# Ledger of designs, part 269: peptides against a protein of PDB entry 2FGR

Target 1, 331 residues: chain A of PDB entry 2FGR
Amino acid sequence: SSVTLFGIVDTNVAYVNKDAAGDSRYGLGTSGASTSRLGLRGTEDLGGGLKAGFWLEGEIFGDDGNASGFNFKRRSTVSLSGNFGEVRLGRDLVPTSQKLTSYDLFSATGIGPFMGFRNWAAGQGADDNGIRANNLISYYTPNFGGFNAGFGYAFDEKQTIGTADSVGRYIGGYVAYDNGPLSASLGLAQQKTAVGGLATDRDEITLGASYNFGVAKLSGLLQQTKFKRDIGGDIKTNSYMLGASAPVGGVGEVKLQYALYDQKAIDSKAHQITLGYVHNLSKRTALYGNLAFLKNKDASTLGLQAKGVYAGGVQAGESQTGVQVGIRHAF

## One batch from the design tools (peptide; made by RFdiffusion4, then SolubleMPNN)

Design b2_p27_3_s2 (from b2_p27_3, 15 letters changed)
Fold by OpenDDE base, seed 5:
Structure b2_p27_3_s2 (fold): chain B 331 residues (1-331), chain A 27 residues (1-27)
Amino acid sequence: as target 1 above (331 residues)
Amino acid sequence: SALEERRKIAEELLELAKALGDQTITF
């Protein structure tokens, strides 16, 4: 058996021109190009093509040295894999987010990512952003001529919030076609949660596609998230993303991504445009810069996610500009 | 041209996005 220690330390100087009070925020932030992490993983060959695996991964907050502690909330899985694919037990990315976030050219990190995987309704569940789940069982198929799929179920373990039961239950999956330069997938998920102490289903449908032209990559996402409350109207958000990336000079990558968040419950839109550049100093070390502009219309209060500096909202209808310049190191 | 093809793809994706945005999906 082998055990691998791995990680990423990604730290940046970040600036946003507006917070909830209309004031600028700046300082040292984390996870601008990749989420900073520390992990342990390993595999054991059990013979006959069967392997056991473990994966323990936690987020690193380099700006404060993990002042709030360290945990394995990114992933804490044991797995069996073989010709049948992979079964995972434990907290992980849910299959839908694992697959569909792969179309985000900013890798769901920093101020530029697609923010559709979000708690749009003040859901009271711990993972109402649809990204990860506790008590998760996941299955991933092999790739069969391009076709692949993933499925997951998370147990609620009778968690209650207010009058809501089954909080934290997840069921979801994706189907995908991955062949050479083309990737396309459809994801469906439902998570049970609570809003205002009332039972709510978080329904999510996501379509993703990308094509790598060699000289550039195009990627897109289409998502509907619906919080269906037992009492009250649905809280629906339609999110759209289109992005392009291109290699620069053999050592760099430029990224441009646009996202639209149509927040139906408040009849308000937000527009996000992000320009990013990564400069590889080595295979393990990169410099990067991100420039993001977020325009909120009407009652929209979305903020860019400058983790470690400011990740809150802004005043309704206000625009926010964000900058991150940082170093990413992988080990 | 490669640019025209890219534009067409972008337009088709945008139309698809709009079409999906206008739909209410029931789960």
Scores: peptide ipSAE 0.006, ipTM 0.360, DockQ to the pose 0.013
Fold by OpenDDE base, seed 2:
Structure b2_p27_3_s2 (fold): chain B 331 residues (1-331), chain A 27 residues (1-27)
Amino acid sequence: as target 1 above (331 residues)
Amino acid sequence: SALEERRKIAEELLELAKALGDQTITF
């Protein structure tokens, strides 16, 4: 049996030129290149190829020292693994997000990531961004000649909001092919939630692919998120992402990513372009910089996620520029 | 070859992606 303490502290100076009032925001932010975290994990060999595992991980906010407290909301799982794959019990990334966010070259963090995994409809559920779930059972297959899959179900435990009685129920999964330079995946999920106190289904389909050419990597995502409401019509968003990354000088990595968010319910689009650079000072320590531009059209109010500084929206039709410069340290 | 097979899968997925484009998916 082993227990490992691990973590990342990622802190940055961040700036965005517009908030909801049209004012600039700047200060010390967190999680610009990787999400800051503290975790405990371990495994026990049970013999016969069977292992038990646990994983407890919480987010760290280096800018304020976790003033709002510390919890294990990133992951709190017990697992069994072996030749059959892995079964997990507990709060975790849902299988769809775990797999499909892997195509985001900005690792689903900072001001540059793909923002498709979002609560597009003011859903009242705690995890209406489709990223994690409470009360989750997950299963992940081994990799068989490149083919792999993951499935998950989360119990609602009769959680109610307004007239909705199954809030937090999740069912979803992915199929994938991961072999050599190629990765490709299809994910499907449905989550029960509430909007305006009324039962709503959050349906999500995501296609992802990447190819590593050695000298550069290309990655792409296509996603449709649909909040199916009984009253007021569906809230549908089509999200697209295309990115490229390349090693620089053996110690650096440059990333460029474009995303388009077509918000059908408000007939409005948002365009995101992000340039990122990571400079590895060591295996554990890196400097990084991100520059992001977000253009909202028409009624779109999306904002860049400068965590710890400003992660809210902007005025309708406004553009936002964001910068992060920081240090990432892993231990 | 394994490389050709990978390329074929990538192309098929790209086509699927294109087909999904602006279509409304019913779950």
Scores: peptide ipSAE 0.007, ipTM 0.456, DockQ to the pose 0.011
Fold by OpenDDE base, seed 4:
Structure b2_p27_3_s2 (fold): chain B 331 residues (1-331), chain A 27 residues (1-27)
Amino acid sequence: as target 1 above (331 residues)
Amino acid sequence: SALEERRKIAEELLELAKALGDQTITF
């Protein structure tokens, strides 16, 4: 058996030029290059190729010392693995997000990431961003000559909000091909939630692909999220992302990513473009900088996610500029 | 070969992702 303590402390100075009042925000933020975390994981060899595993991981907020407390909401799983793949029990990334966020060159954190995995409809469920689920059972296949898949089901446990039942139920999965420089995936998911106290299905389809040319990597995402409401019509968002990264001088990486969020329910688009640089001081420590521009059109009010500084929206049709400069340390 | 066929499928998925563009998917 083995137990590993691991973590990341990522803290930055961040600035956004506009909040919901049109004022600038700045200060010390967290998780600009990677989500800050503390975790424990381990495995036990049970013989015959079977292993038991556990994984406990929580977010660290270096700016306030976890003033809101510490928990294992990032992941709290027990697993069995072997030649058949891996079965996980417990809160985790849902299979769709686990696979499809891997195409985000900004690691699903900071001011630059793909923001498609979002609660687009003021869903009242705790995980209506489609990223994680409670009461989750997941299965991941081995890689069979490039082909792999993951499936998940989360129990609602008869959770209710308003007149909605089955809140928190998730079903979803992906199929993928990962071979050498190429990765491509298709993910499908449905989550039961509530909007305005009424039953709503959050349906999600995501295509992702990347290719590593050695000298550069290209990555892309295409997603449709649809909150299907019985009353008031569907809330649909089409999200698109295209990114490129390249190594610089053997110790650095430059990243450029564009995303478009076409918010159909409000007939409004938002454009995000982010330039990032990571400089590895060591295997464990990096400096980084991110520069992001978010242009909202019409009724769009999206804001950059400068965690610890400002992650709220802006006024309708306003543009926002964000900067993060920070240190990431892994242990 | 089987490997070539698998690669072709992956490439087709990439092309599909590019071609979908502003398409609406029906659930």
Scores: peptide ipSAE 0.006, ipTM 0.357, DockQ to the pose 0.011
Fold by OpenDDE base, seed 3:
Structure b2_p27_3_s2 (fold): chain B 331 residues (1-331), chain A 27 residues (1-27)
Amino acid sequence: as target 1 above (331 residues)
Amino acid sequence: SALEERRKIAEELLELAKALGDQTITF
């Protein structure tokens, strides 16, 4: 048996030029390049190719020293693995987000990431962004000549909100092809939630692909989220992402990513463009900078996620500029 | 042209994704 302590401390100075009142916000933020975390993991060889595992991981907020406390809401799993793949029990990334966020060149964090994995409809469930789930059982296949898949089911445990009685139920999975420089995946998921106290299905389809040319990497996402409401019509968002990254001088990486969020229920689009640079001081320590522009049209109120400084929306039709400069340290 | 072909493929993939997304997700 083995136990590994691991973590990341990522802290930055961040600025956004507009909040919901039109005022600038600035200060010390967290998780600009990678989500800050503290974790424990381990494995036990049970013989015959079977292994037991555990994983406990929580978010660290370096700007305030975890003033709201610490928990293992990032991941809290026990697992069995072998030639059949891996079965996990416990809170985790749902299979769809685990695979499809891997195409986000900004690691699903900071001001630059793809924001498609979002609660687009004021869903009242705790995980209506489609990223994680409580009470989750997951299965991941081995890689078979490039082909792999993952599936998950989360129990609602009769959680109720208003008239909704299955809140938190998740079913989803992906199929993928990962071979050398190529990765491609299709994910499908449905989550039960509530909007305005009424039962709502959050349906999600995501297509992702990337190719590493050695000198540069290209990555893309196509996503549709649909909150299906019994009353009031569906809330649909089509999200698109295209990104490129390239190594710089052997010690750095530059990233450029564009995303479009077509919010059908309000007939409004938002455009996001982010330039990022990471400078590796060592294997464990990096400096980074992100510059992001978010252009809202019409009734769109999206805001950049400058965690620890400002992660709220802006006024309808307003544009927002964000900057993060920080240090990431892994241990 | 190669560019037109790539555009056509991208459009076809987008339409496929939309069509799949409009279906009820059943497992």
Scores: peptide ipSAE 0.008, ipTM 0.368, DockQ to the pose 0.012

Design b2_p27_3_s3 (from b2_p27_3, 15 letters changed)
Fold by OpenDDE base, seed 1:
Structure b2_p27_3_s3 (fold): chain B 331 residues (1-331), chain A 27 residues (1-27)
Amino acid sequence: as target 1 above (331 residues)
Amino acid sequence: SELEKRRKIAQELLEKAKALGDQTVVF
């Protein structure tokens, strides 16, 4: 058996030129290139190709030393794995987000990531962004000649909000083809939640693909998120992403990513474009910089996610510029 | 106007989102 302590401390100086009042925000932020984390994991060989595993991981906020506490909300799983694949029990990334966020060149963090995995409808469930779930059982297949899949179910445990009685239930999965330079995936998910105290289904469909040309990588996402309300009509968002990354010499990586968020309920679009650079000082330590532009049209109020500095919205139709410069250290 | 209607909806959604607390989007 083995137990490994691991983590990342990622802290930056961040700036955004507009908040909800139109004022600039700046300071020390976290998780600009990778989510800061502390974790414990281990495996036990049970013989016959069977392994037991555990994984406990929480987010670290280096700017305030986790003043609001520490938890294992990132992952808290026990697992069995073998030739059949892997079964996991416990809070984790849901299979759809685990696979489909892998196409995000900004690692689902900082001011540059694809923001499609979002609570678009002010859903009252804690995980209405479609990223993680409590009470989750997941299964992941092995890779069979490139083909792989993952499935998950989360129990609602009769959680109620207003008249909704199945809040937190998740069902979803993906199918994928991962072979050499090519990756492609289709994910489908449904979560039960509440909006305004009324039962609502969060339906999600996501297509992802990437291709590594050696000199550069291209990646793309197509997503539809629909909060299906019994009263008041659907809240639908179509999200699109296209990104490219390339190595710079032997020590760096440049990234460029564009995303479009077509918010149908308010008939308003937001455009995000981010340029990022990572400079590896070692295998474990990097400097990075991100420059992001977010253009809201019409009634859109989206803001860049400068965690630790400002992650709120802006005035309707306003544009926001964000910068992060930081250090990432892995251990 | 239609734009005002959209702005109102957006504001209502924002207010509801704020009421849910700054849930740190745990990515």
Scores: peptide ipSAE 0.019, ipTM 0.596, DockQ to the pose 0.019
Fold by OpenDDE base, seed 4:
Structure b2_p27_3_s3 (fold): chain B 331 residues (1-331), chain A 27 residues (1-27)
Amino acid sequence: as target 1 above (331 residues)
Amino acid sequence: SELEKRRKIAQELLEKAKALGDQTVVF
């Protein structure tokens, strides 16, 4: 049996030029290049190609020393794995987000990531961003000649909000092809939630692809999220992302990513463009900088996610510029 | 105007989101 303690401490100085009042915000933020985390994981060989595993992982907030507490909400799983793949029990990334966020060149964190995995409709469920679920059972296939898949189901445990039942139920999965420089995936998910105390289904479809040319990598995402409400009509968002990354001088990486969020319920678009640079001081320590520009049109109020500084919205139709400069250390 | 109608919907969604508290988006 093995047990590994692991983690990342990622802390930055961040600035955004506008908050909801039109004022600037700045300070010490977290998780600009990678989500800061503390984890324990291990495996036990049970013989015959069967292994047991555990994984416990929580987020670290280095700016305040986890003043709100520490938990294992990132992942808290026990698993069995073998030639059949892996079965996981416990809170985790849902299979769709686990696979499809891998195409985000900003690692689903900081001010540059694809923000499509979002609660677009003021859903009242705890995980209405479609990223993780409680009470989750997941299955992941091995990679067979490039083909792989993942499936998940989360129990609602009869959770109710208002008149909505089955809140927190998730069903979803992906199919993928991962071979050499190519990755491509299709993900489908449905989650039950509530909006305004009324039953709502969060439906999600996501396509992702990437290709590594050696000198550069291209990555893309196409997503549709629908909050299907019994009353008031659907809240639909189409999200698009295109990104490129390239190694620089053997120790650096430059990233450029564009995203478009077409918010159909308010017929309003938001455009996000982010330039990032990572400089590896070692295998474990990096310096990084992110520069992001978010342009809201019409009624859009999206804000950049400068965690620890400001992650709220802006006034309708306002643009926001964000900067992060930080240190990432992995152990 | 159509824009005002969109803004009203956006504000209603924002108010509802605020009432739910700042959901720390754990990516």
Scores: peptide ipSAE 0.040, ipTM 0.685, DockQ to the pose 0.019
Fold by OpenDDE base, seed 2:
Structure b2_p27_3_s3 (fold): chain B 331 residues (1-331), chain A 27 residues (1-27)
Amino acid sequence: as target 1 above (331 residues)
Amino acid sequence: SELEKRRKIAQELLEKAKALGDQTVVF
């Protein structure tokens, strides 16, 4: 058996020019290039090609030293793996987010990521952004000539909110083709939640693709999220992303990503454009900078996720500019 | 107006979101 301690500390100086009151916010933020984390993982060879594994990982907030505490909410799994693939038991990324966020050139963190994996409807469930789930069983296939898949089910365990009695139930999966420079995936998921104390289904469909040309990578996402409510109609969002990244001088990477969030319930769009640069000082240490622009139209109130500084919304129809400059260190 | 209706829906969603409290999103 082996046990590995690992982590990332990513801390930045961040600025956003508008909060919900129209005021600027600035300070020390976290997780601008990669999510800061502390984890333990290990494997045991059981013989015959079978391995047991564990993974415990929590988020680190370097700006306040985890003043709200530490937990293993990023991942807390036990697994079996072998020629059949991998089975995981415990809280983790749901299979759909695990695969489809891989097309986000900003790695689902900081002010630049694709924000489609979101609680669009003020769902009252703990994970109504569709990223992770409690009580999760997951299965991941091996890669067979490029083809791979993942499936997951999370038990609701009779969790109730208002009149909803199946909150936290998840079922979903993806199919993918990963071969050389090409990656493409389709993900489908349904999660049971509550909105206003009433049972609501969160349905999600996501398409992702990327191609690595060597000199540059292109990546794209298409997503529809529907919160199906018994009263008030569906809350539907269509989210689109297109991004490009390129290596710079052998030590750097530049990224440019655009996203559009078409919020159908309020018939309002938000446009996000982000420029990022990462400069590798070593294999483990990097400097980075992100510049993001978020334009809300009409009734849209989306805000950039400057974690540790400001991650709330803005006034309807307002634009927000965000900057992060920071250090990422992996150990 | 149509815009006012949209703003009302957005405001209702915002109020509901605030009622959930500040939830740390773990990415």
Scores: peptide ipSAE 0.060, ipTM 0.701, DockQ to the pose 0.019; fails the geometry check
Fold by OpenDDE base, seed 3:
Structure b2_p27_3_s3 (fold): chain B 331 residues (1-331), chain A 27 residues (1-27)
Amino acid sequence: as target 1 above (331 residues)
Amino acid sequence: SELEKRRKIAQELLEKAKALGDQTVVF
């Protein structure tokens, strides 16, 4: 058996030119290139190709030393794996987010990521961004000549909010083809939640693809998220992403990513464009910089996610510029 | 106007989202 302690400390200086009041925010932020984390993981060989595993991982907030506490909300799983694949029990990334966020060239963190995995409707469930779930059972297939899949179910455990009685129930999965330079996948999910105390289904469909040309990588996402409310009509968002990355000078990586969020319920679009650079000082330590522009149209109020500094919205139709410069260290 | 109605909806959603905490962060 083995037990591994691992983590990332990622801390930055961040700036956004507008908050909800139209004022600038700046300070020390976290998780600009990768989410800061502390984790424990281990495996036990049970013989015959069967292995047991555990994984405990929590977020680290380096700017305040985890003043609000520490938990294992990133992942807290026990697993069995073998020739059949892997079964996981416990809080984790849901299969759809685990696979489809892998196409985000900004690692689903900082001011540059694809923000489609979001609570678009002020859902009252704890995980209405579609990223993780409590009470989750997941299954992942092996890779068969490139083809692979993952499935998950999360129990609601009779959680109620208002008149909603199945809050937190998740069902979803993906199918994928991963072979050499090519990756492509389709994900489908439904999560039960509440909006305004009324039962709501969060339906999600996501298509992702990437190709590594060696000299550069291209990546794309197409997503529709729909909060189906019993009263008040659906809240639908179509999200699109296209990104490119390239190695620079053997020690660096440049990234450029564009995203469009077409928010149908308010008939308003937001455009995000981010330029990023990572400079590897070693295998474990990197410097990075991100520059992001978020253009809200009409009634759109989206804000860049400068974690630890400002992650809220802006005034309707306002644009936001964000900068992060930081250090990432992995151990 | 239609734009005013959209702005009102967006503002209401933003306020509700803030009240529920940071549910928008991808991590």
Scores: peptide ipSAE 0.019, ipTM 0.615, DockQ to the pose 0.019

